# Peptides against a protein of PDB entry 4N78: the designs that were tried, part 58

Target 1, 186 residues: chain A of PDB entry 4N78
Amino acid sequence: HFQVICRLLGYQGIAVVMEELLKVVKSLLQGTILQYVKTLMEVMPKICRLPRHEYGSPGILEFFHHQLKDIVEYAELKTVCFQNLREVGNAILFCLLIEQSLSLEEVCDLLHAAPFQNILPRVHVKEGERLDAKMKRLESKYAPLHLVPLIERLGTPQQIAIAREGDLLTKERLCCGLSMFEVILT
Target 2, 155 residues: chain B of PDB entry 4N78
Amino acid sequence: MAELQMLLEEEIPGGRRALFDSYTNLERVADYCENNYIQSADKQRALEETKAYTTQSLASVAYLINTLANNVLQMLDIQASQLRRMESSINHISQTVDIHKEKVARREIGILTTNKNTSRTHKIIAPANLERPVRYIRKPIDYTILDDIGHGVKW

## One batch from the design tools (peptide; aimed at target 1 L169 E172, target 2 R106)

Design b2_p23_4_s3 (made by RFdiffusion4, then SolubleMPNN; from b2_p23_4, 11 letters changed)
Fold by OpenDDE base, seed 4:
Structure b2_p23_4_s3 (fold): chain B 186 residues (1-186), chain C 155 residues (1-155), chain A 23 residues (1-23)
Amino acid sequence: as target 1 above (186 residues)
Amino acid sequence: as target 2 above (155 residues)
Amino acid sequence: VFGIPQERIDETIQRIVDEAAAA
């Protein structure tokens, strides 16, 4: 599903969706969540000492449950605050999944374009074959597929310009060194 | 351009007119041949003359039709060539626009991106200063990132 | 297709027209 969304929206659509999600997340964080956090900070016990380990895990849990009873019983936390936090979480996850899907598509595009752009795969050299000879054979095999040189030889100046620009756009991808998700977390 | 204009304005209309005139003339020739055959004392000679006129008239009409058809075909070929040139121009413009749109889109999404930290060191260095939009430094595309995904085609 | 020179065809057409006009 995310792959289909990425294909449908393209870079422009993804950018718009990501910007809107960032606005929503910012609004939720600075608004309702911030207010609840401030209220919770006021109600939190000022001194909560770690109970002695001698009480065991159940005793420690009961202690914290008792200390936080008033907070847990705060009805608005469960209904409104947690819902907003879920929305923020879902937005973040959505952004992550979109970026991952986009990266996969970009990688596939790069792989498909590679033979036409003079990008040769790393050849597994079988025992006894010279790497240089194999690489030379591959270069010779794929030389006729090099699109830009072919168009430079046979095409009009306008076609050459378009081919070069297209080649550049094909090579330049986000997956090569850019991350959107890191910006979302900041 | 001059050839197309000549075909459209002179040759094809002229050929059509000639063909129309030939039609009217054929009717007159037929009437003449009929009358000549009825009035002639030598019916055999009149018949031979009629055959000659008929053959010549049919040949002439066939020639006119062939000439006109060839001119129309030539006109269509020239027009087809012009349309192909127009199509090429439109395609060029379309591609230019698409490239431009893609560049704009990439700039927009680029604002939402930061460089991937390849260094394993987890130090979340909170960049203190809102660093100026890092000029898209065209770093050479390191395709080594693809090395982990590409299972070599086992030939 | 018809190996008839255009001049001959034109002359023939003109002759046909002239004969039809004289009739």
Scores: peptide ipSAE 0.045, ipTM 0.600, DockQ to the pose 0.005
OpenDDE base, seeds 1, 2, 3, 5: peptide ipSAE 0.033, 0.043, 0.031, 0.033; ipTM 0.601, 0.613, 0.605, 0.605; seed 1 fails the geometry check

Design b2_p23_4_s4 (made by RFdiffusion4, then SolubleMPNN; from b2_p23_4, 11 letters changed)
Fold by OpenDDE base, seed 2:
Structure b2_p23_4_s4 (fold): chain B 186 residues (1-186), chain C 155 residues (1-155), chain A 23 residues (1-23)
Amino acid sequence: as target 1 above (186 residues)
Amino acid sequence: as target 2 above (155 residues)
Amino acid sequence: VFGIPQERIDETIQALVDEAAAA
């Protein structure tokens, strides 16, 4: 599903969605969640000492329940605050999944374009074969597929310019060195 | 453009008219040949004249058809060439616009990105000293130490 | 457009192609 969404939206659509999600997350964090956190901090006991081990696990649990009773009884915390946190979490996950899907798409595009851009795999030479000979054979096999040189030879100046720009745009992908998710996490 | 216009407005219509006129003339020639054959005392001569007229007429019609056909083909070739040039121009504009749109889109999404901290693949410097696998000596867990913490059943 | 150095782009693509060929 995310892959389809990425394909449909493209770079521009993804950018718009991400920007809006960031706005929503920011609004939730700086607004409702912040208010709840401030309120919770006000009602938090100033001194919560660890109960003695002698009370056992049930006693310790009861102690903490008692200390946090006011917080637990705050009905709006369970409903509104947790929902907002869920929304933030969902937004983050959504961003992550979109970025992953986009990266996969970009990788596929790069791999598919590679033979046309004179990017060939390094051949592992088995013992006894000359690396140079194998590489030359591979280069010769794919040489007719090199798009930019082909257009430079056969095309008009305008076509050559477009081909070069297209080649550049094909190579320049986010997955090569950029991350959106890191921006979201800061 | 001038050549195409001449073909469309003058040469092709003119050729069609000429062909039509030729048809009318052929009918007249046929009538003449028929009458000449009936009235002529020398039927052999009349037949030879008819053959000559027939050959001439067929050659003339063939020439007119060929000329007209060539003009039509030339017209179509010129039009096809014009369409190809137009298509090329449109494609060029379309591609230019698409590239521009893509650049704009990329700039927009680029604002939302930061450089990946490529952890320098630190050369896994093989730690020189392969720490000898410390033989995990399974020390038997002496559970007797826990005897004092719980309600120790004093055996 | 993204400001990624060409060297990094080339290295990344080469690495991807190598990985794909090894798979």
Scores: peptide ipSAE 0.333, ipTM 0.757, DockQ to the pose 0.628
OpenDDE base, seeds 1, 3, 4, 5: peptide ipSAE 0.374, 0.286, 0.298, 0.307; ipTM 0.770, 0.741, 0.752, 0.755; seed 1 fails the geometry check

Design b2_p23_5 (made by RFdiffusion4)
Pose (drawn by RFdiffusion4):
Structure b2_p23_5 (pose): chain A 186 residues (1-186), chain B 155 residues (1-155), chain P 23 residues (1-23)
Amino acid sequence: as target 1 above (186 residues)
Amino acid sequence: as target 2 above (155 residues)
Amino acid sequence: SVFGIEVTKEQIRELLEEYREEL
């Protein structure tokens, strides 16, 4: 699903959705969640020590039950507090997962562009062979596929300018050195 | 474009009227051969001149049509090339717009991004100078090696 | 650059190698 969502939205669609999810998280954190956090903070026990081991685990469980009774009995703890938090969590997970799908989409695009952009994989080296001497030979084999230099050789100035722009857009992808989840959290 | 204007404004309309002139002039020439036969004293001579005019009328109508047909074809060939150049230009404009729309989309998502500081190194990196193997040499106990440290006491 | 980063053929190559290794 995320893979399809990435393809259909594109960069502009994904960006707007992320910007809108930030507005939703802001609305919830500074809204209903904040109201209920302030309310439950008063229902909270002003102080609560961690009992020594001596008291034993059953007595500690009894002690936490009494100290946190008002939290355990709070009627809207699930239907509201947990619900709102789940929505915020899902919004964060969407941003993370959608970025991962975008990264997979970008790397596949780059793999298909490599033959037209003079990007060769490492080649096997036998005895008496140097990669330096061989990689350059392989580059000659795929020389007719190098798009930008071919158009600069036979193309019109208009075709050349358009080729340079398109070649730039094709080789520059977010997965080459950029990320978003960090900015989302910040 | 100059050859097209010449075809559209003069040579086609002109060659066209020259065809209409043939329409009117030939009906005159048909009457003249009938009159010249009637006035003629020599019926075989007047027939041979009618034949001459018939053959000349045929050669003329075929020439006028051929000339006009070549012009119409040249016009269509030029117009076909115009559409060929125009499509090429439209395609470049389309590619340019696509590039622009993509730049706008990437600018929009670029706000939500930062550098991912990732690097690549080796599993093991040996030091520039490996530790020299130090030979063992016996030396006596020396109770004076600490005399210069702090407030020593020499003996 | 569109994103304000310089992308080299070497970086793309390294990335594609790592991607192939994962497969």

Design b2_p23_5_s1 (made by RFdiffusion4, then SolubleMPNN; from b2_p23_5, 8 letters changed)
Fold by OpenDDE base, seed 3:
Structure b2_p23_5_s1 (fold): chain B 186 residues (1-186), chain C 155 residues (1-155), chain A 23 residues (1-23)
Amino acid sequence: as target 1 above (186 residues)
Amino acid sequence: as target 2 above (155 residues)
Amino acid sequence: SVFGIEVTNEQIQALLEEFLALQ
């Protein structure tokens, strides 16, 4: 599903969606969540001593539940704040999955373009074959597919310029060195 | 331009008129040959004259058809060439626009990106100001790095 | 000629050759 979304939206559509998600996340964090955090800090017990380890995990939980009873019973926290946190989480996950899916699509595009861009696949040399001979054969096989050199020989100056720009755009991908997710997390 | 105009306005219409006139003339020639043969005392001579007129008439019609056909073909070739030139121009513009749109799109998404290789210590280089051209990582893309990523994602 | 166009034998032959070349 995310791959389809990436294909449909393209770079511009993804950018728009990501920007809007960032705005939403920012709004949630700076608005509602911040307000709840402040409220929670105000109602936090001034002294919350660590319970004795002898109570075990259940007893410790009960102790903290008792100490935080007023916070846990804060109805707005359970409904609005947690919903907003869920929305933030979903937005982050969405961004991650979109980036991953986009990266996969970009890799596929690069692989498909490689024969046309003088990028030879890694060749597994079978026993008895000379690597150099195999590489030379591959070079010869793919030489006619080199689009930019072909257009440079046969095309108009305008076509050459377009071909070069297209080649550059084909080579330059986000997956090669850029991360959107890291920006979202900051 | 002038040649195409001449073909469209003068040569082809003229050829069509000539061909139409030739049809009428063929009937006249046929009638003449028939009457000449009937009235002539020398039937052999009249027959030879009829053969001559027939040959000349057929040759003339063939010439008119050929000339007209060639002119039509020439007209079509010129028009096809013009259309191809127009198509080439439109395609060039379209491709230029598409490249531009793609660059804009990449700039927009690029603002939302940071370099993966940024060491932990590198200040989140604030996505270069909106105005900074998306630094296309012009590093020769070592596609070999992508080999490891593609194999692992079992969808 | 009755048609106002005199076609020479050479022209006829050329036309025939063109016709044959197109087949």
Scores: peptide ipSAE 0.029, ipTM 0.555, DockQ to the pose 0.007
OpenDDE base, seeds 1, 2, 4, 5: peptide ipSAE 0.022, 0.028, 0.028, 0.028; ipTM 0.555, 0.567, 0.565, 0.571

Design b2_p23_5_s2 (made by RFdiffusion4, then SolubleMPNN; from b2_p23_5, 7 letters changed)
Fold by OpenDDE base, seed 4:
Structure b2_p23_5_s2 (fold): chain B 186 residues (1-186), chain C 155 residues (1-155), chain A 23 residues (1-23)
Amino acid sequence: as target 1 above (186 residues)
Amino acid sequence: as target 2 above (155 residues)
Amino acid sequence: SVFGIEVTNEQIQALLEEFLAQL
């Protein structure tokens, strides 16, 4: 599903969706969530000493349950605050999954374009073959597929310009060094 | 341009008129041959004359049709060439616009991106300074990222 | 010429050759 979304939206559509999601997340964080956090900080016990380890796991749990009883019983926390936190979480996950899907698509595009852009596959040298000879054979095999040199030889000046720009756009991808998710987390 | 105009305005209409006139003339020739054969005392001579007129008429019509057909074909070839040139121009404009749109889209999404931290070092150094819009430093595309994906395709 | 166009024997021959070449 995310792959289809990436294909349909393209870079511009993804950017717009991400910007809107960031606005929503910012609004939720600065609004309702912040207010609940402030309220919770006011009702938090000032002195919550770690219970002695002698009470064991059940006793420690009961202690924390008692200390947090007033917070847990705060009905509005379960309904509104947790729902908003869930929405923020879903938005973050959505952004992550979109970025991952986009990265996969970009990698596939790079792989498909490689034979046409003078990018040779990694050569597995079989025993007994000279690496240099194999590389030369591969270069010779793929030389006719190099699109930009081919168009430079056979195309019009306008076609050459378009081919060069297209080649550049094909090579320059986000997956090569850029991350959207890191910006979302800041 | 001048050749196409001459074909459209003069040669093809002229050829069509000539062919139409030839139809009218064929009727006249047929009537003449019929009357000449009836009135002539020498039926053999009249038949030979009719044969000659028939041959000339067929040749003339064939010539007119061929000339007109060739002119129409030439016109179509010129028009097809013009259409191809227009198509090429439209395609070039379309590609230029698409490239421009893609560049704009990439700038927009680029604002939402930061460089991947390749350094394994644990220190989340909060970038202190509002770093200037990261000029697309054309770092050479490190295709090493593709290295892990390429190993799976057992050809 | 009844047709106003005098077709030469050469033109007739050329036309016939062209017609035969297209068949």
Scores: peptide ipSAE 0.026, ipTM 0.573, DockQ to the pose 0.006
OpenDDE base, seeds 1, 2, 3, 5: peptide ipSAE 0.022, 0.026, 0.021, 0.026; ipTM 0.560, 0.581, 0.552, 0.579; seeds 1, 3 fail the geometry check

Design b2_p23_5_s3 (made by RFdiffusion4, then SolubleMPNN; from b2_p23_5, 6 letters changed)
Fold by OpenDDE base, seed 2:
Structure b2_p23_5_s3 (fold): chain B 186 residues (1-186), chain C 155 residues (1-155), chain A 23 residues (1-23)
Amino acid sequence: as target 1 above (186 residues)
Amino acid sequence: as target 2 above (155 residues)
Amino acid sequence: SVFGIEVTNEQIQALLEEYLAKL
């Protein structure tokens, strides 16, 4: 599903969706969630001493339940605050999954374009073969597929310009060095 | 453009009219040859004259058809060339627009991105000084030393 | 000239040869 969304929206559509999601997340964090956190901080017991280890795990749990009883019983926390946190979580997950799907698509595009852009695969040199000889053989094999040099030789100036720009756009992908998710986490 | 216009407005219509006129003239020539053959005392001469007119007429029609056909073919070639040029121009514009749109889209998404911290795998040079865990040799605390002190109260 | 176009025998022959070459 995310792959289809990435293909359908493209870079522009993804950017728009991500921007809107960031706005929503920001509004939730600065608005409702912040208000609930402030309220919770106000009602939190000032002295929540760690119960003595003597009470065991069940006793410690009961102690915390008792100390936080008013907070746990706060119906608005369970309904509104947790829902908003879930929405934020879903938005983050959505962004992550979109970025992953986009990265996969970009990698596939790069792999498909590689033979046409003088990008040679890493050759596993078997024992006894000279790396240089293999690389030269690969270069000779794929040389006729180099699109930009071919168009530079045979094309019109306009075609050459378009080919160069297209080549640049094909090479410059987000997966090569850019992350959207890191921006979202900040 | 001027050549195509001349073909469309003058040469092709002119050729069509010439063919039509030739058809009418052929009919007249045929009638003349028939009448001349019937009326002539020298039928051999009349036949030779008819052969000459027939040959000339057929040659003229063939020439007119050939000229018209060539003009039509030339017209079609010019039109095909114009269409190809138009297609090339449209494709160029389309590609330019697409590239521009893609650049804009990439700028828009680019502002939402940051450089991946290629965390150089700092070789965590494991500090070679593995501080040997000081084997705390738990000296067994011989609690037997306390056996002498605990001589409790003789009840 | 029957049709106002004097086609010489040489032109006729050239046309015929061109047609025969295309066949």
Scores: peptide ipSAE 0.022, ipTM 0.570, DockQ to the pose 0.005
OpenDDE base, seeds 1, 3, 4, 5: peptide ipSAE 0.019, 0.020, 0.021, 0.019; ipTM 0.566, 0.561, 0.564, 0.566; seeds 1, 4, 5 fail the geometry check

Design b2_p23_5_s4 (made by RFdiffusion4, then SolubleMPNN; from b2_p23_5 with K9N R13Q R20L E21A E22K)
Fold by OpenDDE base, seed 4:
Structure b2_p23_5_s4 (fold): chain B 186 residues (1-186), chain C 155 residues (1-155), chain A 23 residues (1-23)
Amino acid sequence: as target 1 above (186 residues)
Amino acid sequence: as target 2 above (155 residues)
Amino acid sequence: SVFGIEVTNEQIQELLEEYLAKL
């Protein structure tokens, strides 16, 4: 599903969606969540001593339940605050999945474009073959597929310019060195 | 342009008129041949003359049709060439617009990106002053990074 | 010429040759 979304939206659509999600997340964090956190800090017991180990796990749990009873009983926390946190979580997850899907699409595009851009596949040298000879054979095999040189020989000046720009855009992908998710987390 | 105009305005209309005139003349020739055959004392000579006129008429009409057809074909070829040139121009504009849109889109998404820190080491290096590289640092894309990813996608 | 267009014998022959070549 995310792959289809990436294909449908393209770079521009993804950028718009990401910007809107960032606005929503910012609004949730600075508004409702912040207010709840402040309220919770006021209600938080000032001195929550670790119960004595003698109470065992059940006793410790009951102790904390009692100390946090007022917080747990705060009905608005469960209804509004947790819902907003879920929304933030979903937004973050969405951004992550979109970036991953986009990266996969970009990698596929690069792989498909490679034969046309003078990118040779990694050569597995079989035992007994000279690497140099094999590389020369591969270069010769793929030489006719080099798109930009082909268009430079056969195309109009305008076509050559477009081909060069297209080649550049094909080579320059986000997956090669850029991350959106890191920006979202900051 | 001048050739196409000549074909459209002079040669093809002229050829059509000539063909129409030939039709009317054929009727006259037929009437003449019929009358000549009826009135002639030498029926054999009249028949030979009729054959000659028929042959000439057929040849003339065939020539006119062929000339007109060739002119129409030439006109169509010129028009087809013009359409191809227009198509090429439209395609060029379309591609230019698409490239521009892609560049704009990449600028927009680029603002939302930072450099991938490939540092394997666990040091949460506080991102130094993220100089938002507004400019796509056209660093030569090291495709070697893709070398590790390509093996896993089972098609 | 009955048709106002004198088609030369040469033109007729050329036309006939073209038609024969297309057959």
Scores: peptide ipSAE 0.022, ipTM 0.566, DockQ to the pose 0.006
OpenDDE base, seeds 1, 2, 3, 5: peptide ipSAE 0.022, 0.022, 0.020, 0.019; ipTM 0.580, 0.573, 0.550, 0.566

Design b2_p23_6 (made by RFdiffusion4)
Pose (drawn by RFdiffusion4):
Structure b2_p23_6 (pose): chain A 186 residues (1-186), chain B 155 residues (1-155), chain P 23 residues (1-23)
Amino acid sequence: as target 1 above (186 residues)
Amino acid sequence: as target 2 above (155 residues)
Amino acid sequence: TEEEQEQLVEEALEILMHLMKLS
């Protein structure tokens, strides 16, 4: 699903959805969640020690049950507090997962662009062979596929300018050195 | 474009009227052969001149049509090339717009991004100078090696 | 020969216009 969502939205669609999800998280954190956090903070026990081991675990469970009774009995703790938090969590997970799908989408695009952009994989080296001397030979094999130099050789200035822009857009992808989840959290 | 204007404004309309002139002039020439036969004292001679005019009328109508047909074809060939160049230009404009729309979309998501500081190194990196193997040499106990440390006491 | 070279340039441009976008 995320894979399809990434393809259909593109960069512009993903960006506006992320910007809108930030507005939703802001609306919830500074809104209903904040209201209920302030309310439950007063219902909270002003102080609450952690009982020594001596008291034993059953006596510590009893102690936490009494100290946190008002939290345990709060009627809207699930239907509101947990619900709102789940929505914020899902919004964060969407941003993380959608970025991962985008990364997979970009890397595959780059793999197909590599033959037309003079990008060769490492070649096997037998005895008496140097990669330096061999990679250059392989580059000659795929020389007719190097797009930009071919168009600069036979193309019109208009075709050349359009080729340079398209080549730039093809090789520059977010997965090459950029990320978003960090900015989302910040 | 100059050859097209010449075809559209003069050579086609002109060669076309020259055809209409043939329409009117041939009906005169048909009457003249009938009159020249009637006035003719020599019926055989007047028939041979009618035949001459018939053959000449045929050669003329075929020539006028051929000339006009070549012009119409040249016009269509030129117009076909115009569409060919125009499509090429429209395609470049389209590619240009696509590049722009993509730049706008990338600028929009670029706001939500930062550098991912990732690097690549080796599993093990040996030091530039390996530790020299130090030979063992016996030496006596010396109770003076600390005399210069702090407030020593020499003996 | 020239027409074939123009066709190669046009194919190269079509490839670049396709690869510049997400699949």

Design b2_p23_6_s1 (made by RFdiffusion4, then SolubleMPNN; from b2_p23_6, 8 letters changed)
Fold by OpenDDE base, seed 4:
Structure b2_p23_6_s1 (fold): chain B 186 residues (1-186), chain C 155 residues (1-155), chain A 23 residues (1-23)
Amino acid sequence: as target 1 above (186 residues)
Amino acid sequence: as target 2 above (155 residues)
Amino acid sequence: SEEEQQKQVEEALEILRKLMHLR
């Protein structure tokens, strides 16, 4: 599904969606969530020390439950704050999935473009075949598909410029070294 | 342009008119030949005359058709050439626009990206000496590294 | 022919255009 979304939106659409999601996330974090966090900090016990180990796990849990009783009983936390956090989480997940899908699409694009860009696939050399010979054969096979050299030979200067730019754009993909998800996490 | 205009406005219409006139003339010639044959005491001579007229008429029509056809073909060739030039221009503009749009899109999405932290295990000691731009021997980009990226994506 | 060459160039450019975009 995300693959289809990526294809449908393209780079522009994805960018727009991601930007909007970031805005939403920022708004949620700086708004409601922040307010709840501040409120929670106000009601948080001033002194909450780790109870003695002698209380055991249940006792320790009860201790913290007691210390946080007012927080736990704060009904709005479960309804509004958690919902907002869920929304943030969903947005993050969406971004992650979009990025992953985009990366896959880009990889596929690179693979499809490779024959046209003088990028030869890694050749599995069968036993007895010389790697060099096989590579030469492949080069010869794909030579007619090398678009940029063809255009450079036969095209106008303007066409050559377009071809080079297009070629560059084809080669330069986000998956080669860029991550959107890391930006979302910051 | 002048040639095309001449073809469209003068030569082709003129040729069509000439052909139409020729048709009318053929009818007259046919009538003449028929009457001449009926009225002539020398049927053989009349027949030979008819043959001559027929041959001449057919030749003239063939000429007119050929001329007209050639003019039409020439017109079409000129138009085709013009269309090709227009197409080329449009394509150029379109491609330029597309590239620009793509660049913009990529910039926009690029702003939303950061470099993947390659685990700096090895301090890329910036080689002190700017190594001379080693002729970028285009080593085939090994995309196999990307093969592992796709395995975790739920479609 | 020059025309054929131009056609080839245009086709090549079109392919490049297609390759530039996400599938």
Scores: peptide ipSAE 0.437, ipTM 0.768, DockQ to the pose 0.778
OpenDDE base, seeds 1, 2, 3, 5: peptide ipSAE 0.048, 0.029, 0.044, 0.034; ipTM 0.621, 0.630, 0.615, 0.645; seed 1 fails the geometry check

